# Ledger of designs, part 335: peptides against a protein of PDB entry 3V4L

Target 1, 386 residues: chain A of PDB entry 3V4L
Amino acid sequence: GQPLAKDKVALLIGNMSYWEHPKLKAPLVDVYELTNLLRQLDFKVVSLLDLTEYEMCNAVDEFLLLLDKGVYGLLYYAGHGYENFGNSFMVPVDAPNPYRSENCLCVQNILKLMQEKETGLNVFLLDMCRKRNDYDDTIPILDALKVTANIVFGYATCQGAEAFEIQHSGLANGIFMKFLKDRLLEDKKITVLLDEVAEDMGKCHLTKGRQALEIRSSLSEKRALTDPVQGAPCSAEALVRNLQWAKAHELPESMCLKFQCGVHIQLGFAAEFSNVMIIYTSIVHKPPEIIMCDAYVTDFPLDLDIDPKHANKGTPEETGSYLVSKDLPKHCLYTRLSSLQKLKEHLIFTVCLSYQYSGLEDTVEEKQEVNVGKPLIAKLDMHRGL

## One batch from the design tools (peptide; made by RFdiffusion4, then SolubleMPNN)

Design b2_p30_7_s1 (from b2_p30_7, 15 letters changed)
Fold by OpenDDE base, seed 1:
Structure b2_p30_7_s1 (fold): chain B 386 residues (1-386), chain A 30 residues (1-30)
Amino acid sequence: as target 1 above (386 residues)
Amino acid sequence: DTKLVAMGGSSGYSQEEIANSTSELNIPVP
């Protein structure tokens, strides 16, 4: 019969905004597009951008809690990385320069932990360089991996080589994701799918002799990303997985705020990623005596590092949100919260209405505090243990 | 201009070298 997944869970990490390293751009688009594709494949997807070492560790730990016997686990990483002695290291955004293994997440350690969960399939998609880091002399003493015959690595590049993103005036995929996305929905054994992606990448003149996809697999069964999930979650573990995933994706409900002047504001929320939310405000009712009014959001929790200069923009794109702009209401002010994983408390902020009456030169302000609880990934408390 | 940027290999560079390497890692796409 066709293989069945007990469940399907994916963790996608895209690191771009490095502190001590060159900034990347492609991981934004790559994580977003892969999220949408994996959702079509009935994966429970957690998508995270710009994680510190600690936040990456916690994201992996939370991902591992969703894994169980016969569950398909997929880890995607796009960002800086290296490979020493056959061990792949994902570089967090806060990694020092030079970075070492102690500052990075070892993929083979994650694989070990996934094997302990008796997963049905372990897929690693690593969009990072595989060059040796000569500043890291650490020889990892890895425990022997179990023979589970269910492991697939798709490396964006071959051993000792670089992976590249394409930077141009617009949003673009990394080279790996550019070809992967075209085939990811195909009902094929995952190793066959990746082999076809490798052939497609091999036709790319830009990367010829610089980047080539490498597949490493012990997968003995014909398993595909298209494999159906076993029917309705009847197990306690499946219910827990569904609840945990649902918590990580719960948006605040839209609010209608009423000010004393008679102005009504709609406050809305949209998820770009599991840790990235757009807040938008719109004037839905204005008394005729008020000639001008704007609704600004301010007084965010300090943990979010919100620069007021980047808040309350006239377009989503001015906030750095290029991907969800189609689904957002028009004629709003937009604010992008890009680090919801840092939120320790409830998201409390102020909506400030600035307005002017006809025939008065002075602007008037009214303020309302809004508590939206813990949005999205902030419900998982990924900062627990600091 | 389309550029290729390497996703790694910046470890051990100075901030000046990183700032400059943003130009060197920028392989012009022909």
Scores: peptide ipSAE 0.291, ipTM 0.766, DockQ to the pose 0.324; fails the geometry check
Fold by OpenDDE base, seed 4:
Structure b2_p30_7_s1 (fold): chain B 386 residues (1-386), chain A 30 residues (1-30)
Amino acid sequence: as target 1 above (386 residues)
Amino acid sequence: DTKLVAMGGSSGYSQEEIANSTSELNIPVP
């Protein structure tokens, strides 16, 4: 019969905003596009941008909690990385310069933990450099991996080589994702799909002799990303997994705020990623005696590091939200919360209405506090232990 | 101008070297 997945779970990490390293751009687009494709493949997707070491560890731990016997697990990483002694290291955004293995996440350690879950398939898609880090002399004593014959690595580049993004005046994919996205929905064994992606990369004049995909697999069965999920969740573990994922992806409900002046504001929420939310405000009713009014959001929790200069923009793009802007209402003020994983408390903020009456020169302000609970990934309490 | 930027291998560079080496990590797309 066709192979069945008990469930399908993906963790996608895109690190761009490095503190001590060159900033990247492609991981934003790559994580977003891959999220949308994997959702079409019935994956439960957690998508996270710009994680610290601690936040990456917690994201991996939460991902491992979603894994169980016969579940398909996919880990995608786009960011800085290195490979020492056949071990792949993902570099967090807070990694020092130079970084070492102690500052990074070892992919083979994650694989070991996935094997303990008796997963049906383990897929790693690593869009990072595989150059040796000469500042890391640590020889990791890794325990021997189990022979599970359900492992696939897609490396964006060859061993000892670099992976590249294409930087231009606009948003672009990394080279790996540029080719992967065109084939990801194909009903093929995952190793065959990746081999076709490798051929496409090899035909491209930009990548020829610069970057080549490496496939490393121990996959004894015909497993595809298109494999159907086994029907209704029959186990308590499957129910828990579904609830945990749903909890992490629940947006706050849209609110209609009414001010004393008779102005009504619609407050709305949109997910860009599991840790990135757009807040938008719109004036839905204005008394005719009010000539001008704007609804600003302010007084955010300090844990979110929100610069007021980047809040309340007239376009999503001015907030740095280029990907979801087409799906947002027009004619709002927009604020992007990009670090929801840092939120320790409920998301409480102030909506400030600034308005002017006809024939009065002075602006009037009214304020209303809003509590939206813990949005998206903040419901997982990924900050536990900080 | 389209540039290729490497995703890694910047470990051990100073911020000044990183700022200056952004030219070396940027392979011009021909």
Scores: peptide ipSAE 0.232, ipTM 0.742, DockQ to the pose 0.311
Fold by OpenDDE base, seed 3:
Structure b2_p30_7_s1 (fold): chain B 386 residues (1-386), chain A 30 residues (1-30)
Amino acid sequence: as target 1 above (386 residues)
Amino acid sequence: DTKLVAMGGSSGYSQEEIANSTSELNIPVP
């Protein structure tokens, strides 16, 4: 019969804003575009940017809770990385310089844990360098992997080689994602799809002799990312998985705030990633006697590390949000919350209305506190254990 | 100018070497 997935789950991690290492740009676009494509393939996608070691471990643990017998699991990583002794290490944003295996996540350890879940398919897409780290002589003693015949690795580069991003004046993909995105929706065995991506990359003059896709597979069955999910979630485990994923992707409802001066503000929320949310404010009603009126958001939880200089911008792009700006209402003030994984409490903040009456020189302020609960990934309490 | 940035290999480099290790491959886009 046609292969069926019990469910399909993906974790996408893009690390860019390294503390002690060169900053990257491509992981932003790569994670966003891959998220949209995998959602069209009926994947439950968790998309996370700029994770610390602890946050990456927690994201992997939460991903493993979504895996079960016959579930398709996909892990995508874009960021700094290395390969020592055939083991792939993903580098967190807080990794020291030099980084070592003790500061990094080993992909083969994650694979071992995925095999214990009896998954139907395990796909790793690793958009990172595979150079040896000469500062890490640790030989990881990994337990022998089980022979599950359901593993596919797509490495953006060859062993001992670098993976590259293309930085133009605009948003650009990494080289791997540039070719992967054009084929990802094809109804083909995943190894055949990746082989076609390898051929397309091999024709590119930019990558020729520098970067080439490597496929490592034990996949004995014809499995595709297009394989349909088995019907309505009839098992208790499938219902729990669906509810857990839905909680991590629930946005706050839009609010209409009414101020004493008679100004009405619309407060709205948009998800850029599972840990990145945009807040926007708009004036929906203003009395004619009020000549100037702006609605600022302020007093965010300290755990979010929100710089007021980057809040309340006239465009989404000025906040660093380039991807969802087309789906946002125009003529708002925009604030980007980029670290929702750090939120331990409810998201409480102040909406400050600043306005001026006709014929008065002084500005007047009114404030309202807003509690929107735990938005998006903050519902998973990724900080349980600190 | 198209800058290629390597996603790794910065371990053990100084901040100056990290800043310089971004191989500016000025590949002229045709």
Scores: peptide ipSAE 0.213, ipTM 0.729, DockQ to the pose 0.333
Fold by OpenDDE base, seed 5:
Structure b2_p30_7_s1 (fold): chain B 386 residues (1-386), chain A 30 residues (1-30)
Amino acid sequence: as target 1 above (386 residues)
Amino acid sequence: DTKLVAMGGSSGYSQEEIANSTSELNIPVP
């Protein structure tokens, strides 16, 4: 019979906005497109952009809580990285220059913890460089991994080589994701699928002699990402996994705000990623005596580090949101909250209406405070332990 | 101009040195 997964869980991390390192662009598109594909494969996906060391550790810990016996676990990482002595290190956005193993997450440590969960499949997709870091002489004494036949590594590049993104004027995939996305939905053994991706990438003139996909596998069974989830979530553990995932993906409900002047504003919310939300406002009713009115959002929690210059834009693209703009209502003001993992409290902010009456020179302001609770990933309290 | 950017491996270099070490592939736009 076809193998069955007890459940399927994925953590996708895209680091781009490095403090002390070159900025990347591809992880934005790559995490977004991979999220949509894995959702079509019935994965529970957590998608996170621009994590610090501490935030990455907490994201991995929360991911490991979703893993259990016979669950399929997938970790995707796109960002800066290195490989020393066969250990792969993911570089957080707050990593110093130079970075060392003490500032980074070791993938083999995560694998050890996944093996303790007796997972049915462990897939690591590592879109990072595999060059040695000469500033890190640490030989990690990793405890002996359990001998398991359920591990697959898809490395975007060969050992000791670089992985690349293609930067042009527009948004584009990284080289690995460009080829992976075309095959990811195929009903094939995961190692066969990745081998076909390697062949497709090997035909590309841009990558020839610069980057080649490497597959490392102990997988003895015909397991695929298309393998169905076993039954309805009847176990207590499966219900907990579903509740934890749902909690991390719950958007605030859309609101209709009524001002004393008789103006009505629609306030809406959209998820770009598990830690990135768009707020949008629109004027849905205006009394005829009001000639001009503008509605803007302000007074956000300081933990979110929102620059007012990037808030209340006439297009999603002006906020840095290029991916979900087609799914958003038109003729709004848009604000992008890109760091929901930093939110310690409820998301409380002010909606301010500025308006002018016909025949009056002075502008009038009305304000309403809005509490939307903890949106998306903020419900997991990823800051617990600070 | 299309630029290849390496995703790590150059720890200890300045952002300018890393940016300059990335080979500009002039992909002719067809």
Scores: peptide ipSAE 0.229, ipTM 0.723, DockQ to the pose 0.329

Design b2_p30_7_s2 (from b2_p30_7, 15 letters changed)
Fold by OpenDDE base, seed 4:
Structure b2_p30_7_s2 (fold): chain B 386 residues (1-386), chain A 30 residues (1-30)
Amino acid sequence: as target 1 above (386 residues)
Amino acid sequence: STELVAMGGSSGYSKEEIASSTSELNIPVP
């Protein structure tokens, strides 16, 4: 019979804004596009940008809680990385220069933990360099992996080689994602799909002699990313998993704020990633006596590290939100909350209405505090250990 | 000009050397 997944869960990590390393651009687009494709494949997707070491560990732990017997697990990583002694290391944004294994997440350790969950399929898609790090002399004593014939690695590059992003004047994919995205929805065994992606990369003149996809697999069954999810969750564990994922992706409800001057503001929320939310404000009603009126958001929790200079923009693009701008309402003020994983408390902020009456020179302000609880990934309390 | 940027490698270089070397790691696509 066709293989069935008990469920399908993906963790996507894109690290770009490194503190001590060159900044990347492609992981933004790559994580976003892959999220949309995996959602079409009925994956429960957690998508996270710019994680510290601690935040990456917690994201992996939460991902592992979503895994169970017969669940398909997919881990995608785009960012800086290295490979020492056949072990792949993902580099967090706060990694020192030089970074070492103690500052990084070992993919083979994650695989071990996934094997303990008795998963139906383990897929790793690693869009990172595989060069040796000469500053890391640590030989990881990894425990022996279980012999599970359900493992697939897609490496964006060969062992000892570099993976590249294509930087144009605009947004572009990494080289790996550029070819992967065109085939990801195909109903094929995952190793066959990746082999076709490798052939497509090999035909590209940009990648010839620079980057080639490597597939490493132990996959005894014909499993595909298109494999249907087993029907209604019959187990308590499946219900818990569905509830945990749903909580981590719950947006705040849109609010209509009424000010004393008679102005009505619509406050709305959109998810760009599991840890990135856009807040938007619009004037939905204005008395005719009010000639100018703007609704600003301010007084955010300090944990979010929001620069007021980047808040309340006339376009999503001015906030750094280039991907979801088509799905956002027009004629708003936009604020991008990155790093929702850092939120320890409820998201409380102020909506400040600035307005002018006809025939008065002075600007008037009214303020309302808004509590939207813990949005998106902030519900998982990824910071409980700090 | 299409620029290829490598996604990794620990550089023991200063932030200034990293900024200068990223300009040298610009492999021009022919």
Scores: peptide ipSAE 0.228, ipTM 0.625, DockQ to the pose 0.277
Fold by OpenDDE base, seed 2:
Structure b2_p30_7_s2 (fold): chain B 386 residues (1-386), chain A 30 residues (1-30)
Amino acid sequence: as target 1 above (386 residues)
Amino acid sequence: STELVAMGGSSGYSKEEIASSTSELNIPVP
């Protein structure tokens, strides 16, 4: 019979905005497109951008809580990385220059923890360099991995080689994701699918002699990303997993705010990623005596590090939101919250209505405080222990 | 300018080495 997954869970991490390293661009598009594809494959997807070391550790811990016996686990990482002694290290955005293993997450340690969960399939897709870091002489003492015939690594490059993105004026995928996305929905054994991706990438003149896909697999069974999820969650563990994932993806409900002047504002929310939310405001009713009115959001929690100069933009693109802009309502003011993982408290902010009456030169302001609770990933309390 | 950026932060490649590599690659700018 066709293999069945007990459930399917994916953690996607895209690190771009490095503090001490060259900024990347491709991980934004790569994580977004991969999220949409994996959702079509019935994966529960957590998608996170620009994580610190601490935030990456917590994201992995929360991902491991979603894993159980027979669950398919997929970890995707796009960002800076290196490989020492066959161990892959993902570089957080706050990593020093030079970075060392103590500043990074070891993928093989994550694999060990996934094996303890008795997962049905473990897939690692690593869009990072595999060049040795000469500044890190640490020989990781890894515990012996269990012999599980269910592991697949797709490396964007060969051992000791670099992975690349092509930075141009537009948004583009990384080289690996460019080819992966075209095959990902195919009903094929995951190793066969990745082999086809390797062939497609191998035809690219840009990567020839620089980057080639490497597949490392122990997968003895015909398992595919298309494998159906077993029917209704019958176990308590499956219910907990579904509830935990649902909490991490719950958007605030849209609100209609009524001001004393008779202006009505719609406040809406959209998810770009599990840690990135767009707030948008629109005027839905305006009395005829009011000639001009705008609805600004302000007074955000300090943990979000929101620069007011980047808030309340006339387009999603001006906020840095290029991917979801088509799905957003037009003629709003837009604010992008890109670091929801940092939110310790409820998201409380002020909606400020600025308006002018016909025949009066003075601008009038009215304010309302809004509490939307913990949106998206902020519900997982990724700061447990600080 | 199309830049090829290595996804390894400490690779030590100068912008000039990257630029020289892109010129050799005859990458058609789309």
Scores: peptide ipSAE 0.233, ipTM 0.637, DockQ to the pose 0.227
Fold by OpenDDE base, seed 5:
Structure b2_p30_7_s2 (fold): chain B 386 residues (1-386), chain A 30 residues (1-30)
Amino acid sequence: as target 1 above (386 residues)
Amino acid sequence: STELVAMGGSSGYSKEEIASSTSELNIPVP
């Protein structure tokens, strides 16, 4: 029969906004497009941008809690990285310059922990450099991996080589994701699918002699990303996984705020990623005696580090939201919360209505406090060290 | 200007080498 997965879970990390390293752009588009494709493949996807070392560790720990016997686990990483002595290191956004193994996440340590869960398939898609870091002479003494025949690595580049993104004036995929996305939905053994992606990359003159896909696999079974999930989630563990995933993806409900002046504001929420939410406000009713009226969101929790200069924009694009702008309502003010993983408390903020009456020169303000609880990834309390 | 940025490498390719290759990738030039 066709092989079945007990469940399918994916963690996607895109690091771009480095503190001490060159900023990247492709991980934004790559994580977004891969999230949409993996959802069509019935994966439970957590998508995270711009994580610190501590936040990356917690995201991996939460991902490992979703893994169990016969579950398919996929880890995608796009960002800065290196490889020393066959160990792959993912670089967090807060990593110092130069970074070392003590500041980074070792992929082989994650693989060890995935093997302890007796997973049905382990897929690592690593869109990062594999060049040696000469500032790190540490040889990690990794414990011996269990002999398992269910591991697949898709490296965006060869051992000792660099991986590249193309930065232009627009949004574009990284080189690896550009070719991967065209084949990812194919009902093929994952190693065969990646071999076809490698051939497509090999035909591109830009990548020829600069970047080539490397596949490392112990996969002895015909396993595909298209493999169906086994039955209804009837086990207690399957219900817990479904509830944990649902919590991480629950948006606040849209609200209709009524002000004393008779203005009605619609407050709405949209997810760009598991840790990135857009808030939008629109005036749905205005009395005719009010000539000008604007609704601003203010007084966000300090943990979110919201710059007021980037809040309350007339377009989603002015907030840095280019991907979901087509799905958002028009004629709003938009605010992008890009660091929901940093939220320790409930998301409480103020809606400030500024308005002017016909024949009065002075602007009037009314304020209403809004509590939306913990949105999206903030429900997982990623700040609690295990 | 199109630029190749290495994701953890020290060697960026020059802007001139990229301009000749981007025409083949059907990247929408604005």
Scores: peptide ipSAE 0.231, ipTM 0.681, DockQ to the pose 0.224
Fold by OpenDDE base, seed 3:
Structure b2_p30_7_s2 (fold): chain B 386 residues (1-386), chain A 30 residues (1-30)
Amino acid sequence: as target 1 above (386 residues)
Amino acid sequence: STELVAMGGSSGYSKEEIASSTSELNIPVP
């Protein structure tokens, strides 16, 4: 019969804003586009940007809670990385220079934990360098992996080679994702799909002799990312998994705020990633005696590190939100909240209305505090224990 | 300005290689 997945779950991590290492750009676009493609494939997707070591560990733990017997698990990583002794290490944004295995996440350890969940398929897509780190002399003692015959690695580059992105003034994919995205929706065995991606990359003159896709697999069955999910979630475990994923992706409801001057503000929310949200404000009603009126957001929790200079922009792009701008309402003020994983409490902030009456030179301000609870990934309390 | 950044490496492409690559990748060169 056709293979069935009990469910399909993906964790996508894009690390760009390194503290002690060169900043990347492509992981932003790559994680976003891959999220949209995997959603079309009925994956439950958690998409996260710019994670610390602790946050990456917690993201992996939450991902493992979504895994169970016969579930398809996909891990995508785009960022800095290295490979020592055939073990792949993902580099968190807070990793020191030089980084070592003690500061990084070992992919083979994650694979071991996925095998303990009795998953139906384990896919790793690793868009990182595989060059040896000469500053790390640690020989990882890994336990022997189980023979599950359901493992696929797609490496963006060969062993000992570098993976690259092209940074330009616009938005572009990394080299790996550029070719992967064109084939990802094909109803093919995942190893056949990745082999076709390898052929497409091999035609690019840029990648010749520098970067080539490597496929490492022990996949005995014809499994595809297109494989249908088995039935309605009737099991208690499937219901719990669906509820856990839904909690991590719940946006605040849009609000209509009424001010004493008679101005009405629409406050709206949009998800860019599981840990990135756009807040937007618009004037929906203004008395005719008010000639100028702006509604800005302020007084965010300190844990979010919101720079007021980047808040309340006239376009989504001025906030650094280039991907969801087409889906946002026009003629708003926009604020991008990154790092929602850092939020320990409810998201409480102030909406400040600044306005001027006809014939008065003085600007008047009215303020309302808004509590929107824990948005998106903040519901998982990824900082439990700090 | 176009730049090639290695994701965990120290190697970059030359400016000429970047310019050639962006054309092949249909990346709008500003």
Scores: peptide ipSAE 0.228, ipTM 0.642, DockQ to the pose 0.225

